# Designs tried in a protein design run: peptides against a protein of PDB entry 2N1D. Part 53

Target 1, 169 residues: chain A of PDB entry 2N1D
Amino acid sequence: EVKVKIPEELKPWLVDDWDLITRQKQLFYLPAKKNVDSILEDYANYKKSRGNTDNKEYAVNEVVAGIKEYFNVMLGTQLLYKFERPQYAEILADHPDAPMSQVYGAPHLLRLFVRIGAMLAYTPLDEKSLALLLNYLHDFLKYLAKNSATLFSASDYEVAPPEYHRKAV

## One batch from the design tools (peptide; aimed at target 1 K11 W18 V114)

Design b1_p30_1_s2 (made by RFdiffusion4, then SolubleMPNN; from b1_p30_1, 13 letters changed)
Fold by OpenDDE base, seed 2:
Structure b1_p30_1_s2 (fold): chain B 169 residues (1-169), chain A 30 residues (1-30)
Amino acid sequence: as target 1 above (169 residues)
Amino acid sequence: SEEEERLEKEFEEAVQGLLEDAAEAIAKAL
């Protein structure tokens, strides 16, 4: 298995995220005020402003595209708690043509990195390419950590109504 | 589906494992 290290600063958030949903029976507000697409775009622009070569920009864009693709593929099947299933079903009905990266936000994006390592183990990347990718993924995670105060907040969650609880059995 | 349920369980276990690792690290630091 490929090891993707989550910054220590972000691990407490994963605990809070888990607690808010599974124990407090809250839901992340959807569609997200700041969706995954916008977060990735901000990161790309951040790297672009600091970069000095076209090759670096292309590499960042490829990484962003890859993260987006993995997120859109894995969100519905691998990154949701059971309590979130009715919400996801509603999102699919209301936004049938929208990728989930346009609907969900930072908390679910962070969840991706809990499982992405296992998926990368099955990618046909050579050792050098994989190492480079891992460096970018860790760089992105550092970016999330740096901006954690604005990206991760319990105020983005809300208590699920009683009607929802009946569906989330 | 059964597959979704399995994958959801695996995700929750992965999160739990991550949290346990952090707890262990803290315990060692005390």
Scores: peptide ipSAE 0.294, ipTM 0.755, DockQ to the pose 0.050
OpenDDE base, seeds 1, 3, 4, 5: peptide ipSAE 0.219, 0.089, 0.112, 0.286; ipTM 0.724, 0.576, 0.623, 0.752; seed 4 fails the geometry check

Design b1_p30_1_s3 (made by RFdiffusion4, then SolubleMPNN; from b1_p30_1, 10 letters changed)
Fold by OpenDDE base, seed 4:
Structure b1_p30_1_s3 (fold): chain B 169 residues (1-169), chain A 30 residues (1-30)
Amino acid sequence: as target 1 above (169 residues)
Amino acid sequence: SEEEERLEKEVEEAIAGLEEDAAEAMKEAL
């Protein structure tokens, strides 16, 4: 089985995110002020600014595209707590053709890396490609950790209204 | 440390909760 290691700096956030949603019954504000597309773009630009070779830049772009695709595929079925389901349904109804990477933000993106390992285990990638991908995923997670103060905040969540609670039963 | 162990336990709980909810969602979608 493939396991993606979560940086120690981000582990507390996984717990806080879980607590905010499941215990405090809050919802992440949607559409995200900084969506997944924007975060990935910032990462790509960050890597470019580090003086990467053309080949490395190409690889980063492909990784970004891959992360985006995995996120969009997995969000609805793999990356939501039960309490978030009504919110997701509303988003789908209002924006049926919008990729979720344009709607959701950093907390849900981080959840991807908790679940992606199991999915990658069944992905038809050769060993070398998988190793390379894992290296970039860890690199991206390190980027998230370095920018965690900006990307992860409880202030991006809000208490769900009573009418929402009725739907979330 | 004890604090690190507590954090790791809570992380595992968060992950387990997400996995459980995802599994339930998948079952409902089938």
Scores: peptide ipSAE 0.504, ipTM 0.896, DockQ to the pose 0.602
OpenDDE base, seeds 1, 2, 3, 5: peptide ipSAE 0.502, 0.490, 0.489, 0.490; ipTM 0.896, 0.892, 0.890, 0.892

Design b1_p30_1_s4 (made by RFdiffusion4, then SolubleMPNN; from b1_p30_1, 15 letters changed)
Fold by OpenDDE base, seed 4:
Structure b1_p30_1_s4 (fold): chain B 169 residues (1-169), chain A 30 residues (1-30)
Amino acid sequence: as target 1 above (169 residues)
Amino acid sequence: SAAEKELEERVKEAIEGLMADSAEAFAAAL
């Protein structure tokens, strides 16, 4: 198994996210005001502003593309609590051709890093490539932690309407 | 510390909850 360490600063958010959805029966407002695509773009631009060379910029772009693809593949089956499934079904019905990285935001993106380790274990990567990927994943997580005050907020959630509760279990 | 241990336990609970819920969705997709 590949272990991806979550920064200590983001651990409280994972708990709050879990609590908001599963215990308080709230839903993250969709489409996100700041979607995954935008967050990844901001990260790439941040890395560029830190003096990335051409080679480093290329590597960051590859990582961003990879994170986006993993997110889009995993969202529906790996990153949702049961209570969120009706919402996801509605999103798919209304936006069948839209990648989920354009719909969902920071909380679900953070969940990716809780689950991505297991998936990476089944990915045929050589040791060097895996180490490099892990380094960038941790770097990205540090970026999320640094910007957590603006990326993660309970105000982005709302109480699910009564009719939603009837179709959710 | 006790507070850190409590937080870690709650994180574990959140992760386990997500894993359980996701496992059901994943199985349905196969």
Scores: peptide ipSAE 0.402, ipTM 0.857, DockQ to the pose 0.677
OpenDDE base, seeds 1, 2, 3, 5: peptide ipSAE 0.389, 0.389, 0.396, 0.393; ipTM 0.852, 0.853, 0.856, 0.858

Design b1_p30_2 (made by RFdiffusion4)
Pose (drawn by RFdiffusion4):
Structure b1_p30_2 (pose): chain A 169 residues (1-169), chain P 30 residues (1-30)
Amino acid sequence: as target 1 above (169 residues)
Amino acid sequence: PTKEELLAMSDEELVEFFNEEFEENAEELE
């Protein structure tokens, strides 16, 4: 199976997010302003601002769109804990206009890369095409971890009260 | 597993652990 190193800079964050959901019994039931699509656009324009190009412009643009659609096909199904089912229906009902790539903010973005390596093991392309994909994915994760101090806000996870657990049982 | 136990895992072990965790959750969310 494909071996992909998830950024060890973000490993403490991955464990922190998991620790909050499972061990701390905290849930993310609120729309974050620092959302995945905004970070995607920020990274997409970042590559352009350093070197204004046409050939790499659409390359970064559609790869970002690829992450967008990849995130959309996994967010509520593959990137979600069973304990986040109540908050999912809650946020979805309260804010049916807002996309999930926005409301769940940056902490849920890292989950995509964790699961996408497993699913792409069942769809094995050659090393070269996969290398270009992982190249840009790792490049994004490099930038992601670089600005992660003002990027991720796991502190918004609030402990789910017993009355709220009624929606999980 | 505790936080310290997970931070002590290798990258491959940690990814496998979260893959299993999310797969189980995905099955229960079906």

Design b1_p30_2_s1 (made by RFdiffusion4, then SolubleMPNN; from b1_p30_2, 14 letters changed)
Fold by OpenDDE base, seed 5:
Structure b1_p30_2_s1 (fold): chain B 169 residues (1-169), chain A 30 residues (1-30)
Amino acid sequence: as target 1 above (169 residues)
Amino acid sequence: MTREELLAMSNDELTAYFVKELDENAKLLA
């Protein structure tokens, strides 16, 4: 098993996200005001501005591309709670050709890191490559934690209307 | 499960819990 630790600063939000969706029956407002593409771009620019880019096997751009790809592949089947299924279906109908990284935002991106450890366990990465990747993933999580006040907010959620509840059975 | 119970979990326990919650949706799409 590949271990990916969620920063302590983000644990409360991961729980609040779960609570808003599953217990309070709210939905994250879509399309996101700050989508995954934008978050990843900001991270890449942040790393570049600080001179933290290198020519190692997993450079910042490669990591960003990888996170985006995993997110787009996994969002629909791996990163949604049951209550969010009707909303996802509506998104697919209204935006059939849009990658989910352009629709969803920080809360769903954070959920990826709950799953990504198990996914990486089945990838044919050597020990050095895996360690390097994990370092970048943890670095990105630290970035999310540092910017959590602007990336995560309960005001981005709204109470699902009665019509939605009928579809969410 | 309450919010307080989840916040008291370790990283491994918390991750496992949310994997389970998300799997409930994944199984419906299989």
Scores: peptide ipSAE 0.627, ipTM 0.924, DockQ to the pose 0.784
OpenDDE base, seeds 1, 2, 3, 4: peptide ipSAE 0.626, 0.624, 0.618, 0.624; ipTM 0.924, 0.923, 0.918, 0.923

Design b1_p30_2_s2 (made by RFdiffusion4, then SolubleMPNN; from b1_p30_2, 14 letters changed)
Fold by OpenDDE base, seed 1:
Structure b1_p30_2_s2 (fold): chain B 169 residues (1-169), chain A 30 residues (1-30)
Amino acid sequence: as target 1 above (169 residues)
Amino acid sequence: MTREELLAMSNEEFTKYMVEELERHAKLLE
């Protein structure tokens, strides 16, 4: 198993996100005011602004692309709690051609990193490539932690309306 | 499980628990 360590600063957000959705029956406001695409773009630009070489820039772009792809593949089937299913169905109906990285935001992106370790365990990467990837993933998580005050907020959640509860299991 | 209990877990325990919660809710929605 590939181990991806979640920064201590981000664990509370995962817990609060879990609590807001599953226990308090709230929903993250969609479409996100800052979507996954934007977050990844900001990270890439941040890394580039720090004087990375061409090779490092290439690696960052590949990592960003990989995170985005994994997110878009996994969101609907692996990153949603049961209560969020009607919301997801509505999003699909309203935006059938939009990747979920353009709709969802930081909390759902963070959920990816809870699952990504197990997914990488089944990815045929050589040891050097895997080590490099893990370094970048941890670097990205540190970036999320540094910007957590702007990326994560309970105010981005809202109580689901009665009509939603009728559709929710 | 309380918030405090979750935050007191090791990274491995925490990740495992959160994965289990997501898996418990996961299904093919596409």
Scores: peptide ipSAE 0.530, ipTM 0.897, DockQ to the pose 0.658
OpenDDE base, seeds 2, 3, 4, 5: peptide ipSAE 0.521, 0.518, 0.516, 0.520; ipTM 0.890, 0.887, 0.888, 0.892

Design b1_p30_2_s3 (made by RFdiffusion4, then SolubleMPNN; from b1_p30_2, 14 letters changed)
Fold by OpenDDE base, seed 1:
Structure b1_p30_2_s3 (fold): chain B 169 residues (1-169), chain A 30 residues (1-30)
Amino acid sequence: as target 1 above (169 residues)
Amino acid sequence: MTREELLALSNEELTQYFVEELSRNAALLA
């Protein structure tokens, strides 16, 4: 089993996100003010500013690309709660050609890391490559934790209107 | 589970909870 540790600073947010959606019947405002693409770009730039070598920069870019790909593949089927289905359908209708990494933000990106460990267990990576990947994934999570005040906020959620509840299953 | 109960879980337990929660409540592709 591949285990991805969630930083302690982000654990409360996972819970709050879950509570806001599933229990309080709120929705994350879309499109996100700070989307996944932007977050990943900021991370990559942050790593470059820390004096990384060319090889390290290449690795960061590969990791960013991988996270983005995983997110875009998994968002619709793996990272949404049932209450979010009508919203997702509306997003697909309004943005048929846009990757979800351009629509969704930090909360949904964090949900990816709840599931990514299991997905990585099925990837044909050697021990060295997997260790390197895990290091960068944890590094990215630390980055999210450091910037959590700007990336995660309950104010980014809103109460779903009555007409939405009628659509929700 | 309550918010407080979830916050008391270990990393592994919390991760497993949300894996299961998302699996049970996952959205379907439109």
Scores: peptide ipSAE 0.613, ipTM 0.914, DockQ to the pose 0.704
OpenDDE base, seeds 2, 3, 4, 5: peptide ipSAE 0.607, 0.607, 0.609, 0.610; ipTM 0.913, 0.912, 0.914, 0.914

Design b1_p30_2_s4 (made by RFdiffusion4, then SolubleMPNN; from b1_p30_2, 14 letters changed)
Fold by OpenDDE base, seed 4:
Structure b1_p30_2_s4 (fold): chain B 169 residues (1-169), chain A 30 residues (1-30)
Amino acid sequence: as target 1 above (169 residues)
Amino acid sequence: MTREELLSMSNDELTKYFVEELERDAKLLE
């Protein structure tokens, strides 16, 4: 088992995201005002601005690239609630060649870290590389927690129209 | 499961819950 701990500050948002989608039947507004690519870029720039060594900067870039890749691979098949499937289908139809990291935002990125532990268990990484990766993943989660007020908002969700409900059955 | 019940969970319990929720829905997408 590979354990990725969600910061306490982000737990309420994970619950609110779930509640908005599954219980209140709302959808996250797409394309995201601030997409996953931009969040990862901001994180990378934040880490670089803190005066890290060249080696640390390189590691951050690799971690960002990895998170982006995992997100793009997992979003469609692993990170969506049932109610979000019609929305995803529309996104694929309208943007067939666009990475999902350019479409989705912080809430779905946070969901990645709920599932990523199990996925990492099947990734052929040596113990040292895995430990380093886990440290950076937790560091990134701390970054999300620190910036949660600007990254997570219920106002980014909207009530799905009746026509959507028919598609989501 | 209610919102209040989820908010009262530990980190491990909450993570486990959402893993199960997303796994269940993921199977529907396959």
Scores: peptide ipSAE 0.580, ipTM 0.919, DockQ to the pose 0.834
OpenDDE base, seeds 1, 2, 3, 5: peptide ipSAE 0.573, 0.579, 0.565, 0.579; ipTM 0.916, 0.920, 0.911, 0.918; seed 2 fails the geometry check

Design b1_p30_3 (made by RFdiffusion4)
Pose (drawn by RFdiffusion4):
Structure b1_p30_3 (pose): chain A 169 residues (1-169), chain P 30 residues (1-30)
Amino acid sequence: as target 1 above (169 residues)
Amino acid sequence: EKEELVEEILESDPYLPLSIAEEMAELLLE
């Protein structure tokens, strides 16, 4: 199976997010302003601002769109804990206009890369095409971890009260 | 302890690759 090194800079964050959901019994039931699509656009424009190009412009642009669609096909199914089911229905009902790539903010973005390596093991392309994919994915994760101090806000996870657990049982 | 933590992680998230769960368990032990 494909071995992909998830950024060890973000591993403490991955464990932190998991720790909050499972151990700390905290849930993310609110729409974050610092959302996945905004970070995607920020990274997409970042590559352009350093070197204004046409050939790489659409490359970054569509790869970012790829992450967007990849995230959309996994967010509520593959990137979600069973304990987040109540908050999912809650946020979806309260804010039916807002996309999930926005309301769940940056902490849920890292989950995509964790699962996508497993699913792409069942769909094995050659090393070269996969290398270009992982190249840009790792490049994004490099930038992601670089700005992660003002990027991730796991502190918004609030402990789910017993009355709220009634929606999980 | 590591095997118990891996099991707990995987019970909570069955879609997680085992290699990543092992790495997470190592971080929890630190």

Design b1_p30_3_s1 (made by RFdiffusion4, then SolubleMPNN; from b1_p30_3, 10 letters changed)
Fold by OpenDDE base, seed 1:
Structure b1_p30_3_s1 (fold): chain B 169 residues (1-169), chain A 30 residues (1-30)
Amino acid sequence: as target 1 above (169 residues)
Amino acid sequence: KKEELVKEILEADPNLPEEVAEELADLRLE
């Protein structure tokens, strides 16, 4: 098993996110004020500002690109709770050519890391490469934790209207 | 407790993978 450790600071948020959607019947406001693309870009720039070598910058860019790709592939089929599916359908209709990394934000991105460990277990990476990747993923998660106050907020969710409830059954 | 919580989570969202429900349950128990 490939285990991706979620920072302690973000664990409560995963629970709150699930509760807001599934039990409180709220929806994350879309398009996100701060989308996944911008979060990843900010991380890459953050790493660059710390004086990384060219090789390290290249590695960071690869990791960012990988995270973005995984997110865009998995969002619609793997990362949404049942209650969010009608909203996703509306997003696809309104933004047919937009990658979901431009629509969704930090909460959904964090959900990826709950799943990514299992996915990585089936990747043909050698031990050294896997260890390096995991280090970068953990580094990114640490970045999310440091910026959690601006990235994760219940105020970004709204109560779904009665019309939506009928669609979500 | 964990088993009951996983059951509750899956009842609320039957299409959720069990492994995700288990992880959410673990997080709630912390």
Scores: peptide ipSAE 0.485, ipTM 0.920, DockQ to the pose 0.401
OpenDDE base, seeds 2, 3, 4, 5: peptide ipSAE 0.472, 0.472, 0.462, 0.445; ipTM 0.917, 0.918, 0.915, 0.911

Design b1_p30_3_s2 (made by RFdiffusion4, then SolubleMPNN; from b1_p30_3, 10 letters changed)
Fold by OpenDDE base, seed 4:
Structure b1_p30_3_s2 (fold): chain B 169 residues (1-169), chain A 30 residues (1-30)
Amino acid sequence: as target 1 above (169 residues)
Amino acid sequence: ELEELVKEILEADPNLPEEVARELAELRLE
């Protein structure tokens, strides 16, 4: 079993995110004002600005690419709550070739890290590679925690219209 | 207590994987 630790600062948000959607019947505004691509780009730039070596910079780029790929693969099948499915269907219909990392934002990205541990257990990565990856994932999560005030807000959600409720429930 | 919360979460979203529901339940207990 692979364990990915969620920073304490982000744990309440995961609960709030679930509550906003499942209990309060709200939807995250799409397309995201700040999408996953931009968040990952900001992280990469943040790491580069800290004077990392060439090797570290390379590693960051690979990790960013990996996170993006995992997100794009898992969003539709693993990361959405039931109430979000009609919204996702609409996004796919309107933008069938768009990567979801260009549509969704921080809350959905954070959900990835709740699930990614189990997925990584099935990867062909050796122990050393997995450990290195986990270190970077935790580093990225720490970055999200430090920037949580700007990345996570209930104001990014909106009450779903009555017509949507009929589709979702 | 944890199992009751897991059940509650799954009742609200039956298609949610149990492991995810459990994680959310654990977060709520903290």
Scores: peptide ipSAE 0.492, ipTM 0.919, DockQ to the pose 0.402
OpenDDE base, seeds 1, 2, 3, 5: peptide ipSAE 0.480, 0.474, 0.478, 0.476; ipTM 0.918, 0.917, 0.918, 0.916

Design b1_p30_3_s3 (made by RFdiffusion4, then SolubleMPNN; from b1_p30_3, 14 letters changed)
Fold by OpenDDE base, seed 1:
Structure b1_p30_3_s3 (fold): chain B 169 residues (1-169), chain A 30 residues (1-30)
Amino acid sequence: as target 1 above (169 residues)
Amino acid sequence: KLDELIAEILAADPNLPREVAEELARLRLE
């Protein structure tokens, strides 16, 4: 199994995120103030600003594109907790043609990295390619950790209304 | 115990993938 290490700074957030949704019956406010597309764009720009204007820039763009693709594919079926399902249905109704990377934000993006390792194990990547990809994924996670104060906040969650609870059975 | 936490998490969300429950359980033990 391919292991993607979550930075220590973000590990507690995964627990808090789950707790807010499943135990406290809260919902992440959607559409996100800072959506996945924006986060990935900021990361790419950050890497460019570091003086990496060569082949590394191309690699970053490919990684960003890959993360976005995985997120959009997996969000609805793999990354949501049970309590979030009605909200997702509402999002689909309101934004039928919008990729979820434009709707959801950092917490859900972070959930992807809990699952992505197992998926990468089934990808036909050679050792060198896999190592490079993992390096970039870890680099991105470090970026998330560095910006965690602005990307992860319990204030982005709200208590679901009673009518929502009826839907979330 | 890890297994107990996994069971607790899955009880709260039966549709949660087991690997996610396991990871969350491990994180809670830290």
Scores: peptide ipSAE 0.519, ipTM 0.928, DockQ to the pose 0.397
OpenDDE base, seeds 2, 3, 4, 5: peptide ipSAE 0.488, 0.505, 0.500, 0.507; ipTM 0.922, 0.926, 0.924, 0.925; seed 3 fails the geometry check

Design b1_p30_3_s4 (made by RFdiffusion4, then SolubleMPNN; from b1_p30_3, 9 letters changed)
Fold by OpenDDE base, seed 3:
Structure b1_p30_3_s4 (fold): chain B 169 residues (1-169), chain A 30 residues (1-30)
Amino acid sequence: as target 1 above (169 residues)
Amino acid sequence: EKEELVKELLEADPQLPEEVAEELAELRLE
């Protein structure tokens, strides 16, 4: 089993995120004020500003591209809670060709890392490549933790209207 | 107590994958 460790700073947020949606019947405001694409871009730029070599920059870009791809593939089928399904359907209807990385934000991106380990276990990566990838994933998670005050906030959620509740049953 | 939390999570969201429920339960117990 491949396990991706979530930083201690972000673990409480995963619980709060679930509670806001499933128990408190709130929805994350969409489209996100800061979407997954922008978060990944900021991370890449952050790494480049640290004086990386060309090879390291290339590796970061590949990791960013990989995270984006996994997110876009898994969001609709793997990362949403039941209460969020009608909202997702509305997003698809209004923006059928938009990648979900341009719509959703940090909370949903963080959910990916709860599931990505199991997916990587079935990926044909050699031991060295897997270790390197895990290092980058953990590095990215550390970046999220460092910027958690601006990326994760309950104020980005809002109470769903009564008509939405009926659709979400 | 973890089993009880997993049950509670699945009752709140029947479509929640069991592995995610277990992970959330672990986080709540920390």
Scores: peptide ipSAE 0.437, ipTM 0.909, DockQ to the pose 0.383
OpenDDE base, seeds 1, 2, 4, 5: peptide ipSAE 0.429, 0.436, 0.436, 0.416; ipTM 0.907, 0.911, 0.908, 0.904

Design b1_p30_4 (made by RFdiffusion4)
Pose (drawn by RFdiffusion4):
Structure b1_p30_4 (pose): chain A 169 residues (1-169), chain P 30 residues (1-30)
Amino acid sequence: as target 1 above (169 residues)
Amino acid sequence: SERLEHAKELLEEFGEEELLERINEDLLTD
């Protein structure tokens, strides 16, 4: 199976997010302003601002769109805990206009890369095509971890009260 | 900061591979 190193800079954050959901019994039931699509656009324009190009412009653009669609096909199914089901239906009902790539903010973005390595093990392309994919994915994760101090806000996870757990049972 | 220090302690105790496995087990699948 494909071995992909998830940024060790973000591993404490991955454990932190998991710790909050499971151990701290905290849930993320609110729309964040610092959302995945905004970070995607920020990274997409970042590569352009350093070196204005046509050939790499659409390359970064569609790869970012790829992450966007990859995230959409996994967010509510593969990137979600069973304890997040109540908050999912809640946010979806309260804010049916807002995309999930926006309301769940940056903490839920890291989950994509965790699961996408496993699913791409069942769909094995050659090393070269996969290398270009992982190249840009790791490049994004490098930038992601670089600005992660003002990027992730796991502090928005609030402990779910017993009355709220009634929606999980 | 305290949470990150705690997460680092867990990583030192259980290791990355084990914790990643646990996280993946706790995530929903089809």

Design b1_p30_4_s1 (made by RFdiffusion4, then SolubleMPNN; from b1_p30_4, 15 letters changed)
Fold by OpenDDE base, seed 4:
Structure b1_p30_4_s1 (fold): chain B 169 residues (1-169), chain A 30 residues (1-30)
Amino acid sequence: as target 1 above (169 residues)
Amino acid sequence: SSRLERSRKLLEERGWEALLEEILAALEQP
C-alpha cells in the first residue's frame, strides 16, 4: 500500500473536520470562500516565486493539475461523510457541470490525502514516477501545514438545519 | 487555536492511527 504521511500540524484539522461533521452534525459552508482551485493556484504561485527552474515550474503545474483532477474525480464517492451527501446532491443539482474544486475548500482537499494512497496503488505509474509524485504531494501538504492558519477557519462550518437532518437520516 | 482543543485532546487520548482508521471507515460508510 502507498502511504501518504500527514504532517503533524494538519492532523488536528483532519480530526476536527471529522468530529464536526460526523459527531456534531455540522456542514462545511458551500460554496467555499476559498475553494480548492484557489488553494492550488496559490500553491503554484508560491512555488513560482521561489525561483524555480523551468522544469520545476512545469512539474508544479502538472502536480496541481493532477491534484485537481484526483479531487474532482474522488470528491463525490470517496471524500464525503454520509452526513454530507444530501448537501452534495443539492450542489450537483444546482451546478451539474461545475467542477467540485470550485465548490469545496481546504478540509475536503485535505481529506484527499488520507484516501489518495490507496487510489495510487491502482494507478498505472512506475515506481520512479510514483516516488516523484509522492514527493510533490508531501511538498504540497507541507505548504498546507505552513498556511493552515489562513486556510482553515472556525467560521467554515455551520450547524445543519432541522430540515437537513430529516434528509440525512 | 481554541478550535482545535477538542481534536488535540482526542489525538492525545486515542492516537493518530486510531483516529485515522475512524476517518477512513467513516468515509467508506455507505
Scores: peptide ipSAE 0.756, ipTM 0.960, DockQ to the pose 0.638
OpenDDE base, seeds 1, 2, 3, 5: peptide ipSAE 0.754, 0.755, 0.744, 0.747; ipTM 0.959, 0.960, 0.957, 0.958; seeds 2, 3, 5 fail the geometry check

Design b1_p30_4_s2 (made by RFdiffusion4, then SolubleMPNN; from b1_p30_4, 13 letters changed)
Fold by OpenDDE base, seed 3:
Structure b1_p30_4_s2 (fold): chain B 169 residues (1-169), chain A 30 residues (1-30)
Amino acid sequence: as target 1 above (169 residues)
Amino acid sequence: SSRLERSKELIKKYGEEKLLEEILASLLSD
């Protein structure tokens, strides 16, 4: 199995996110004020501004596109807690054609990196390609950690109303 | 205490690896 290491600075946020949703019965406010598309765009611009566009197997734009694709594919089926499923259904009804990378934000994006390793284990990547991809993924996670103060906040969550609790059995 | 301190306390109490395992399990639960 391919293991993607989560920075120590971000592990507490995974725990807090889990606690807010599953134990405190709160929901992340949607649509996100800073969605996944915007976060990835900022990362790409950050890398370009530093003149670090890697022309190897995985360029910055390819990495961004890959992360976005995996997020959009996996969000609905692999990145949501049970309590969040009614909210997801409402989002699909209100925005049927919108990719979830335009709706969800940093906390759900971080959840992707908890799961993506298992998916990468079954991709037809050779050892060198996999190593390069992992380096870029870790670089992106480092970027998230560096900007964690602006990307992750408990104030982005709100208490679910009583009628929602009845739907989320 | 701050929310960050509470998260750190949970990690101390249950273990970091165990908590991450529970997070993974919760995401897969029906």
Scores: peptide ipSAE 0.127, ipTM 0.737, DockQ to the pose 0.603
OpenDDE base, seeds 1, 2, 4, 5: peptide ipSAE 0.035, 0.049, 0.069, 0.050; ipTM 0.686, 0.716, 0.729, 0.590

